# Ledger of designs, part 51: peptides against a protein of PDB entry 5HDT

Target 1, 163 residues: chain A of PDB entry 5HDT
Amino acid sequence: MVVKTFMDMDQDSEEEKELYLNLALHLASDFFLKHPDKDVRLLVACCLADIFRIYAPEAPYTSPDKLKDIFMFITRQLKGLEDTKSPQFNRYFYLLENIAWVKSYNICFELEDSNEIFTQLYRTLFSVINNGHNQKVHMHMVDLMSSIICEGDTVSQELLDTV
Target 2, 163 residues: chain A of PDB entry 5HDT as posed
Amino acid sequence: MVVKTFMDMDQDSEEEKELYLNLALHLASDFFLKHPDKDVRLLVACCLADIFRIYAPEAPHTSPDKLKDIFMFITRQLKGLEDTKSPQFNRYFYLLENIAWVKSYNICFELEDSNEIFTQLYRTLFSVINNGHNQKVHMHMVDLMSSIICEGDTVSQELLDTV

## One batch from the design tools (peptide; made by RFdiffusion4, then SolubleMPNN)

Design b2_p15_5_s2 (from b2_p15_5, 4 letters changed)
Fold by OpenDDE base, seed 3:
Structure b2_p15_5_s2 (fold): chain B 163 residues (1-163), chain A 15 residues (1-15)
Amino acid sequence: as target 1 above (163 residues)
Amino acid sequence: SKAEEAMKKALEELK
């Protein structure tokens, strides 16, 4: 199990980043993104979030299509936040906390399909928000959505309709 | 680093 030590871990040095670059690339393969086990996919998402944290503000993934696949994949995992009583909720919380603090989705502004990615993210977040979530969860969701709105040059009508 | 060790452990759990 991945120990929740997000706030206690510093970003790796440039030398250390190079040591596990190949592992980072392998983790984004279809084998892991399309893994049939839901718990495995969640763990993959957490690892990907950590990779973005370590490499921020850059990413080891250069292909626009691959980046889109990764963020659409992470977005799909966030659906698991809806069940606060799940044994896996702590990992879903870790995923949300990480991507909100790091502002991982900011790299998507450079993608042609950024509006699609952000729209799916907002739809997912609004679909899972409920009264069972504590204030910390709500704060992370708000931070994530507000950062994208404030930093984006343009906002699609579809995204505006979602908000 | 702690991040590297955590990532390696997580990857091992995926195998």
Scores: peptide ipSAE 0.047, ipTM 0.750, DockQ to the pose 0.035
Fold by OpenDDE base, seed 2:
Structure b2_p15_5_s2 (fold): chain B 163 residues (1-163), chain A 15 residues (1-15)
Amino acid sequence: as target 1 above (163 residues)
Amino acid sequence: SKAEEAMKKALEELK
């Protein structure tokens, strides 16, 4: 219930954003990103997505390396979308819906390794897409990928090969 | 704030 309450929060005021900075940074620590429990990692990913939503269009993470780690982490969690019958599927759906709506990955364009991040994202999404997904899931996946293509001025051949 | 408390509790539950 506590996690749900946090996930359902509206965008906070600038003052509140400052108060959450330390917590946001703590959430992105290796302790959480490398947590041994798969369900915990999913919850961490959802919380991170919420943080990006709240701080949009900015992010509280200033380190390019940390941002890369976070988005590679989120990308790995998206693999859980493959099993539509999983008890955790609704949370995976939430994660997808959130990052697609917010266009969270678009901040990666400022990163040196953006192409690597996007390539892994596309590979992951295409690997999990299946006929068991409803139209909403497909729509969010398309929205997420299309937004990146539209925003990007140049797409690497490697990325094109994954599409 | 409520949001801060929720976040703190969520983090604790993740540990």
Scores: peptide ipSAE 0.040, ipTM 0.722, DockQ to the pose 0.031
Fold by OpenDDE base, seed 1:
Structure b2_p15_5_s2 (fold): chain B 163 residues (1-163), chain A 15 residues (1-15)
Amino acid sequence: as target 1 above (163 residues)
Amino acid sequence: SKAEEAMKKALEELK
């Protein structure tokens, strides 16, 4: 699995990161973000998460609007975590684990629409969390949400209401 | 790099 390969790789040099730029930009295109196949969108999300991991703490995307689109897209994919028996669950788990570990959403603090992004993330996570999830899944969800609360300067009341 | 190769393979799977 390609995704597993990314998981075991260290961050690349700056020179190598430049080589990935075109791929990164391509993955963030509307073609992929709006792909009709759900499994394709999941794979795209995993790849995007890997890109953020590789470029952390920076991102190859310069447009705030594009970043918003990406994270809203990733958030939508996380809804797939609700079915623990899905054959694609392992990829959803990878997505969650990655973004939680890397703290990928922290880039969103620089965006004007950060509150919207975080609110949607929290709503999504709470909507999918269930007793069927193992301890690791729960821990990643908690880590992701707590990190945003702790590292954010201000949190909207709407976001707090979702917690 | 390994990352580049992995990304390329991933992209190919999406096409």
Scores: peptide ipSAE 0.046, ipTM 0.745, DockQ to the pose 0.033
Fold by OpenDDE base, seed 4:
Parts: C-alpha cells; sequence; structure tokens
Structure b2_p15_5_s2 (fold): chain B 163 residues (1-163), chain A 15 residues (1-15)
C-alpha cells in the first residue's frame, strides 16, 4: 500500500525522496483529489500528509494552485473526524496527528490564498470537534491551529478574531 | 459544545 510505504520513509533520506517524487506528484493529480470514493480520498490525504512530512519544510509541489488544491482537499477530509465511531476514524486521526506534528499547513504562508486555506481549516475543525473526541484529538487540533497562529503574527491574530 | 469552547479559550490565550 502506498500509504504504508510513505509512512515508513525517513524524511532524512534524500535518495528515497527523489525516488518517490513522481509518485508524490501523481498523488496530487485530479484523479486522486477528485476521486469518487471517500475512503480513497482519505488514503490520498494520508499519503499527501506523509509526503509533506517527508519533504518538510519544503514540498515537491511547485505550483501554488496545486498546493492550494491539496490543502483544501486535506481540509475537506478532516470533516471525517466528526464521527468518532467510524471504522475510518483511525485514519482520520492519523491524518490530523501527522499534519499537526509536521505543521504541514505552515507551508501555506507562501501562498497568496493562505487566509482562505487557514479560514477553511479553522472552520472545519470547529465544525467537527465534539465531546466524543478524546484529549489527543483536541490536542492535535489545538496544535495545528496554534502553530499557524504563532507563525502568522498579526495576520493570524486577525484570522483568529474571525473564528 | 464544551470542547469547542475549550478550544476557543485555548486559542484566545495565544492572543
Amino acid sequence: as target 1 above (163 residues)
Amino acid sequence: SKAEEAMKKALEELK
């Protein structure tokens, strides 16, 4: 499984990063981002998150539009966190944990549409959070949002005020 | 929800 492969990669291995570059780029194609199967999209999101982890602090995606599409895509997948009893919840958790730890969204500061991306992220997280989530989920959500706030300075403050 | 409020408070502390 592609997800498993990326999960096991060492982000310090430049050789491996180069080896799977084409795969990383392929995963960001419309074929995967707009895949009709929700479970497939979740797996794609996890793979993308792994890619960001591996290539951090950079990303193999050079197109700002593509990066925007990816993060908007990942944000949409985070909606799946709302159902804590779903058999797919563990993968949603993995997605959240990964992007929070890596601070994947911080690359969006380089994008012109960063505010849109962050706004959608915050709205999504607040829309799905509930009392059924354990402390770890809450922690990751806070970590994810706080890292953006801390690095965004005054811009992040304004964003926070709108939430 | 309480969780939502708690998160909001946590974020507000970062202001």
Scores: peptide ipSAE 0.185, ipTM 0.818, DockQ to the pose 0.034

Design b2_p15_5_s3 (from b2_p15_5 with S6A M11L S13E)
Fold by OpenDDE base, seed 3:
Structure b2_p15_5_s3 (fold): chain B 163 residues (1-163), chain A 15 residues (1-15)
Amino acid sequence: as target 1 above (163 residues)
Amino acid sequence: SKAKEAMKKALEELK
């Protein structure tokens, strides 16, 4: 119930931003990012995506290392998009839709390791996309990657040619 | 893969 309520929060709610600030910080801890349960990690990723949506264009995380860990973590979760028949696919889709719409990864341009983050994202998306995905998934993936391309040249053409 | 090629083409048009 708490998770569902959190996922349905309005992006422009200042009261909710303050209320869940501590939760946002705790969700980025190693306890959650390295949780042994795959379903828990997915839920954590969705919550983190919602946090970025709510706090956009800023984030409650100030540590560059922590931000890197978070986005590398989210990227790893996107691997779950591969199985379109999974009971958890709807949540993976939600994760993709959210980060694409919000352009959450754009904050990574401020990080020294932005190239690594974007490279891993592109590799992951190209690795999971298949003919079983509908047009919405394709659209969100393109939107996510195009936003990064338009803001900066971080991924080489060679990488795109090899996928 | 058709999906991969379509995605690649869409991204190339942005450069």
Scores: peptide ipSAE 0.384, ipTM 0.899, DockQ to the pose 0.036
Fold by OpenDDE base, seed 5:
Structure b2_p15_5_s3 (fold): chain B 163 residues (1-163), chain A 15 residues (1-15)
Amino acid sequence: as target 1 above (163 residues)
Amino acid sequence: SKAKEAMKKALEELK
C-alpha cells in the first residue's frame, strides 16, 4: 500500500521534501480521500498530517479546492476520537496531537472558505469530546482551536458563537 | 457535559 510505504519514509530532510512531492500529491487524490476502509482513511489522514509538518509553513498542494478537501477530510477523521476504547484511538490521538502542534489548519486562512473549515472543525471537536477523555486530549483540542482564534484576522460570528 | 463546559471556558479566556 502506497500510504504505508510513505509512513515508513525518513521524512526528516529537505531532500526528502522534494523527492516525495509526487507521492504527497497522490495521497491527496480522491482514491485515498474517498477510500471505503475507515482504517485506511485514518492512515491517510495521519500521512497528510505528517506531510503538513514536513512542508510547514507551506504545503505541496497548490489548489485551494484540494486544500479545502484535505482539511475537511481530516476534520471528518477526528470524529474517531469519540470512542476512547477503540483499538485505533492511539492513532486518532496522534492525528490530533500532530495537527495541534504544527498548527496545520493555519494555512486555511488563505482559503476563501476558511470560515467553513474552521466551523466544521469546532463543531466536530465539541461533538466528540466527553468525560472519558484525559487532560492531554483537552489540551490539544484547546491548542488547536486557540491557534485559530489568536492568529485569525477575521473570525465569523458563527465561529465565535461556538465558544 | 463537564468536558464541553471546560473547553468553552478555556476558549473564552483566550479572547
Scores: peptide ipSAE 0.370, ipTM 0.896, DockQ to the pose 0.033
Fold by OpenDDE base, seed 1:
Structure b2_p15_5_s3 (fold): chain B 163 residues (1-163), chain A 15 residues (1-15)
Amino acid sequence: as target 1 above (163 residues)
Amino acid sequence: SKAKEAMKKALEELK
């Protein structure tokens, strides 16, 4: 599987969605989620974000455990936003922009561990944000977090205390 | 930091 080429995918027809289903499933395997190369993991995260965009508002993943693994994985990759001078920053920005615009994390509301996922996301974003980031980064982070707050029927006090 | 405070304020406005 060529991860780099998968990043160029856009909204596809239903036929194309079915064609890429197997690829989507393989990207969520432990082989890729636990890949030792940091750059590979970033590309995998971007591809997973693209998959969620393409399949929105649904996802090709039916296992709650797998969905949790994916979003915890994506959250961990967002740590890379901390270094604005990194050659990979543009890809980290792409990841953030994508998941914020698509509201990808909203699918987690159906998961039992949604509160854990959202909490880790908030903690991660607050840990990486710094004065070197431009307004666009700030906007996407706020949009991502606000969408979760506004769309959730129940928000834990712990999550609110993170604010 | 200033960035963190700005984000906190933005989120607090939603509560």
Scores: peptide ipSAE 0.378, ipTM 0.898, DockQ to the pose 0.034
Fold by OpenDDE base, seed 4:
Structure b2_p15_5_s3 (fold): chain B 163 residues (1-163), chain A 15 residues (1-15)
Amino acid sequence: as target 1 above (163 residues)
Amino acid sequence: SKAKEAMKKALEELK
């Protein structure tokens, strides 16, 4: 599985980064981002998260529009966290854990539409969080959102009001 | 929900 392979990669290995660059680019294609299978989209999101982890603090994607699409895509996948009993929940958890730890969304500060991305992220997280989630899920969600608040030069009032 | 409120409180402390 591609996801498993990326999970084991060392983000400090430039050779590995170069080796999988083409794969990283292909994963961001419309073919995968708009794939009709929900489980496939989840796997794609996990792979993308791994890519961001590997290439952090940079990303192999040079197009701002593509980056926006990717993060909006990942945000949409996080809706799957709502069902804690889903057989896919562990992968959703992995996605959340990864992007929270890596602070993947922080790359969005370079995008003109960062506020839109962050707003959608916050709205999504608050929409799915429920009492069925354990403390780890809560922690990762808070970590993800707090990193954006704390590391941003300025936080829009709208984003703050979302909280 | 309690979970939402707890999260909001945590984030509000960062303001």
Scores: peptide ipSAE 0.405, ipTM 0.905, DockQ to the pose 0.034

Design b2_p15_5_s4 (from b2_p15_5, 6 letters changed)
Fold by OpenDDE base, seed 4:
Structure b2_p15_5_s4 (fold): chain B 163 residues (1-163), chain A 15 residues (1-15)
Amino acid sequence: as target 1 above (163 residues)
Amino acid sequence: SKAEKAMAKALEELK
């Protein structure tokens, strides 16, 4: 599968990253973020996570509004982790594993609406955690949340209430 | 590059 091949790619050089910058930007378009097919949106989220992995610690998206849209989009996809028996669960797991390991959400600290993004992330994760997940899933969820708390200088009251 | 080609194809599959 082409998607799987892309997901297995290592971080590229700066020159190579520039070559598919337009593709990365295109992937974050409303066409994909608002795609009517749930499975497509999941794949889009995985690809976006891979883009963040490839460009880490930077991101090809310069617009704060676009970044917010992307992470809110990714957060919404994580709700799919609630169904451990879904044939798509492995891709949801991949998404979780990737963003947790890469610490993709850390770029959101530079955004004005970072607290909103993190709050939604935590609410989403807490809504699905302890739903028949194995230890690895739990670890990734905890790692993702803990990393944001530990690396953030300030935490909103709303986020504190969520935790 | 390999990454570009893979990404391009992946995007096409998402359409």
Scores: peptide ipSAE 0.042, ipTM 0.740, DockQ to the pose 0.032
Fold by OpenDDE base, seed 2:
Structure b2_p15_5_s4 (fold): chain B 163 residues (1-163), chain A 15 residues (1-15)
Amino acid sequence: as target 1 above (163 residues)
Amino acid sequence: SKAEKAMAKALEELK
């Protein structure tokens, strides 16, 4: 699959990143974020995660509203982690592993609505955590959540209530 | 570039 090939790519040079910037922006369009097919949305999320990995620690998306939409979108896709027996679980795992390792959500600290994003992330993760997940999945979930807590200057009461 | 081509193809598959 072409998508898999893209996912396996190392971080690109600055020159290459510039070349596919428009494609990255296109991927974040409503056409993809609101695609009716759940499998397509998962693939979109994985591609977005890869884009964040490639551009880390920056993002090619300059609009705060767009960034919010993207991370809220990714958060919604993480719900798919709940069913460990799903044929698509491996892709959900990839998504989790990627965003945890890259610390992609840390870009959200620059957003006005960061607390909302983090709150939804935590609620989603806690809703899908179950005993069927192996140790690696649990570690990635913990890594993702702990990184946000550790690097945040303040944590809202709402977020604290969620945890 | 390889990345550009891969992304372009991936996007087409998603449509």
Scores: peptide ipSAE 0.041, ipTM 0.735, DockQ to the pose 0.032
Fold by OpenDDE base, seed 1:
Parts: sequence; C-alpha cells; structure tokens
Structure b2_p15_5_s4 (fold): chain B 163 residues (1-163), chain A 15 residues (1-15)
Amino acid sequence: as target 1 above (163 residues)
Amino acid sequence: SKAEKAMAKALEELK
C-alpha cells in the first residue's frame, strides 16, 4: 500500500527509474484508467502520483494525449475527497498531498488542453471542499490552486471565474 | 529501494 510516509522519501536514482518505466506505462493504460472498481482507480491514481513524484520535474509519458488522460483521470478521483468519513479517505488525502507537494499538474502547462485540465481540477476541488475537511486538506487544496495560477503565464477567463 | 517496494505492493493490490 502507498502510505503518506512514502512521499517523504528521496527520489530514486536513474537506474531505479528505469525499473519503474514499464510500470508507469502499464498503469496509464485504459485497463487501469477505466477500471470498473472505484478503489482500484484510486490506487492507480496514487501510483501515478508517485510516478510523477519520482520522475519530477519530468514524466515518463511522451504523449500529450496520454498526459491529458492521466490528469483528467486523477482529477476525477479527487471527487472522493468529499466524504471525510470514507474508509478510503486516507488514500484520497495521500493523493491530494502528493500532487500538491510535487506540483504534478505543472507539467500540463505545455499541453494544448492545459486550460481544460486546470479548469476541471478547480471545479472538482471546489465541489468537494467542505467545512469537515481539516486544515491540512485545505492547505493542500490552496497550495495546488495557487501554484497553478502563479506559475501560469496566462489563465483563461473560465478558470478565473471558477476561482 | 523503499519506493520500489511500495510500488510493488501497490501493484499486488491491483491484481
């Protein structure tokens, strides 16, 4: 299982990154991204987040379309943050914490559909945020959104309206 | 590495 302490580990060497390549490619397949089990999809998202952490600031995925699919997929999983009492909440928290700390979405800036990705992310975050979330969750959400706005040279009006 | 082991365990949970 992916645990919170995993994020605190140092990035792996280049040799170790090679070991993850096949896994990285496999996890991004339609088989996993469209898996019928919600818990499996969550775990896949966490693994993908770890992959981005390990390869940061780069990614092992060369296809813009694949990257878009991945981040749209991760965004959809973040909907699970809504229920703070869910047995799976800790994994959703891990996902949020990881992508916020790593700034994983920042690699989307070079994608043609970056505005769509960011817009969907913001809409999702605001749809799930509630007073039941602890301070850490709120901080990660703010960090994630702020980083994208601050580092983007241009932000669509639609995204601004979402904020 | 620890990361490798963690990812391996995660994969096992997916299968």
Scores: peptide ipSAE 0.045, ipTM 0.745, DockQ to the pose 0.034
Fold by OpenDDE base, seed 5:
Structure b2_p15_5_s4 (fold): chain B 163 residues (1-163), chain A 15 residues (1-15)
Amino acid sequence: as target 1 above (163 residues)
Amino acid sequence: SKAEKAMAKALEELK
């Protein structure tokens, strides 16, 4: 599958990153973020996660509004982690593993609405975590949340109440 | 590059 090949791609050189800019921007368009097919949205999220991995610690998206939309979108996809028996669970696992390892959400500290993004992420993760998840899933969830807490200078009371 | 082609094809599959 072509999508799998893209997901397994190595981080590119700076020159290649420049070539991928238009493709990355196109992937973050409303056409993909608001796609009616749930499976397509999951694939879009995985591709976006890969883009963040490739461009880390920066991102090809310069608009704060677009970045917010992307991370809110990715957060919504993480709801799929709840059903461990789903045929798509392995892809949800990939999404979680990627964003946790890359610390993709840490770029959100530059955004005005970072607290909203982090709060939504924490609420989503706590809503889907269950005893059916293995230790690896739990570790990735903890790594993702703890990294944000450790890197953040100030955490809102609402976020603290969520944790 | 191979990565660029893979990305382009992935976008096509998502349409």
Scores: peptide ipSAE 0.042, ipTM 0.736, DockQ to the pose 0.032

Design b2_p15_6_s1 (from b2_p15_6, 7 letters changed)
Fold by OpenDDE base, seed 3:
Structure b2_p15_6_s1 (fold): chain B 163 residues (1-163), chain A 15 residues (1-15)
Amino acid sequence: as target 1 above (163 residues)
Amino acid sequence: KPVMNTGKKPKRFLD
């Protein structure tokens, strides 16, 4: 199983990283990012999050446009956090925890469209945040948003208005 | 569904 493969892979496993590099690149293709099945997209997002973890501090995706597409894609998947009773909630939590801990979105500071990405992220998070979430979910959401604010040299007025 | 390991020690991206 591809999902399990990336989940169980260590960050310092260089041999495996090289072996699955092509698979990592293919997972970011339009075929997967625009897959019609919502559950498949969630699995893809989790894999991408693990890929960022595994290949940190340098992602295997070098195209700015591709990176933008990936993070916009991941951001869209975070909408699934709104339903705490969903059978897929644990995977949404996994996605959130990974990107928060890894600080995956920090790579977006190098992108010209970083403000757009961060704005969409904040809008999405504030849209799904509710009192039904446990403390860990809230913590990861706050950590994710706070890290961007604190580490960003320039923040757009639109982003500031969102916060 | 596979059991997820949330106890990982992921590397963090540095600016």
Scores: peptide ipSAE 0.132, ipTM 0.782, DockQ to the pose 0.063
Fold by OpenDDE base, seed 5:
Formats: structure tokens, C-alpha cells, sequence
Structure b2_p15_6_s1 (fold): chain B 163 residues (1-163), chain A 15 residues (1-15)
């Protein structure tokens, strides 16, 4: 399936990256980003996370508006981390671990609305952080937030004060 | 370009 295809792909797979470029573009369409099924949206988010991993440090999406939509979409999916007993928690964990390790959100520094994206990310993460999360989950959340702080020169002081 | 981790996919991502 599509999810496994991108999940198994390496960053140095240049021929495969070119082959599946159109599929990557289609996965960012409104059809998938606004899909009514919650589980489908999670799978789409994981695919998009893998796409950012595969194409790093670049992104196959050329439109700044589309990139904003994608990261806002991924941010919304992270809300699912709030329920540690959910059958899909492991997939939410995969999403978190992926974007934290890749530092995917650092692409947003090239966007005009980067501060809005980062603000929503931080608010979402702090809203789902709880004592039910194990140390690994907390570590990935901290890594995700700190990667933005370390590279950011445009992050507002107000947001920094909340960290 | 933004600083991002590149290279082989970490083993922990594989199942």
C-alpha cells in the first residue's frame, strides 16, 4: 500500500523519489487533507511525514500555501496523542517520532506564516502532554520544540517565554 | 536550506 511504500523508502532512493513524486503531490490534495475518516487522516499524516523525511532538506511541494496547509494538518493530527490507550496511539507515536527526528517543521522557517504554525504546534503539544505519556514521548515532544528554538531567529519572544 | 536530519532511516522507525 501507499503508506508502506513511503515508509520503506530511503532518502537516497533518487529514482524512487522521482517515480513517486506525483503520488506525493496527490497526497497533499484537499481530498486527503480533508478526508472525513479520522484514521485515514492519520495515515495521510504519516505518509506526509515520510515524504518530508525522504525529500529532506527539500520539499516536493512548491506552494507556500500548500506547505502551510500540510503542517497545520499534521499539527491537528498530533492531538491524537492525548489518548495513550487508543488503538492508533502507536501510529501517532510514529508520526511524532518521525517529525521530531527529521526536524520537518524547520521547513516552515521559509514560510511567511511560520510563527502561526509554530504557535499552533506548541499549543497543541502542551495541550496533549500529560503524566500518562512515557519518557520517550516526552523526549520527542521536547526535541520537536527545541529544534525550532535552536534554529529560529523569527520566533516571537512571547512564544519563547512559554517554553 | 533549513537544518534537517538526512541520511538513512533510523532503525527504530522500521517494523
Amino acid sequence: as target 1 above (163 residues)
Amino acid sequence: KPVMNTGKKPKRFLD
Scores: peptide ipSAE 0.315, ipTM 0.838, DockQ to the pose 0.689
Fold by OpenDDE base, seed 1:
Structure b2_p15_6_s1 (fold): chain B 163 residues (1-163), chain A 15 residues (1-15)
Amino acid sequence: as target 1 above (163 residues)
Amino acid sequence: KPVMNTGKKPKRFLD
């Protein structure tokens, strides 16, 4: 129910945004981010991606440390894109497509540890990219990486070495 | 402020 709720929500639904704000905050708790079930973590990541979409260009998470934890968490989930035959691949695709289109990671430019986040993202994407992925997956990966390069004023040498 | 897409959810997300 929670996953569907955020998936179906429009950003113009101000009343719903306020109603589910506490739920959005709760989903970012360590309980969910460190949940032992891999499938649950994927669902949490998808919900978080939709939350960023709904509340864009702002985020309901005010703590920079929490934002860092969330994006590091989402980045770790993207590792699941490697197995194209996984029954959960469609959800991983949803996650990728969402964050790429929304440009959710762009909010990380306001964080002091943005380079760490972007570096881990690039390393993860290059780690999972393979010839088994269709054109759409490749396109979203490229869009996600290019949006960060285009938006950033400077790119760390470590990130450049990853590219 | 960072550039983000803030429009309606694209139809492709619902496919």
Scores: peptide ipSAE 0.297, ipTM 0.827, DockQ to the pose 0.702
Fold by OpenDDE base, seed 2:
Structure b2_p15_6_s1 (fold): chain B 163 residues (1-163), chain A 15 residues (1-15)
Amino acid sequence: as target 1 above (163 residues)
Amino acid sequence: KPVMNTGKKPKRFLD
């Protein structure tokens, strides 16, 4: 399983990182990012999160446009956190915990459209946060947003005012 | 470069 492959991979697994580089690139293709199956998109998002973890602080995706597409895609998947009773909630939790801990979105500071990405992220998180979430979910959401604020010398005042 | 965590994957991530 592709998901298991990246999930079990360590950041210092240089040989494996090289071996699965092409697979990582293919997972970011429009075929997967625009897949009609919601569960498939979630699996793809989790794989991408692990890929960012494995290749941190770099990303195997060199195109700024592709990186933007990926993070906008991941942001859209985070909407699934809204329903705490969904059968896929644990996988959404995995996605959230991963990107929060890794600080994956910090890569976006190198993008010209970082403000747009962060704006969508904050809007999404605030739209899905609810009292049904446990403390850990809330903590990861806060950590994710805080890491961007702490790093964000370039974060717009408008965004800060809305947060 | 942006600040990111580059340590080993925490076990809490695992199912």
Scores: peptide ipSAE 0.370, ipTM 0.881, DockQ to the pose 0.749

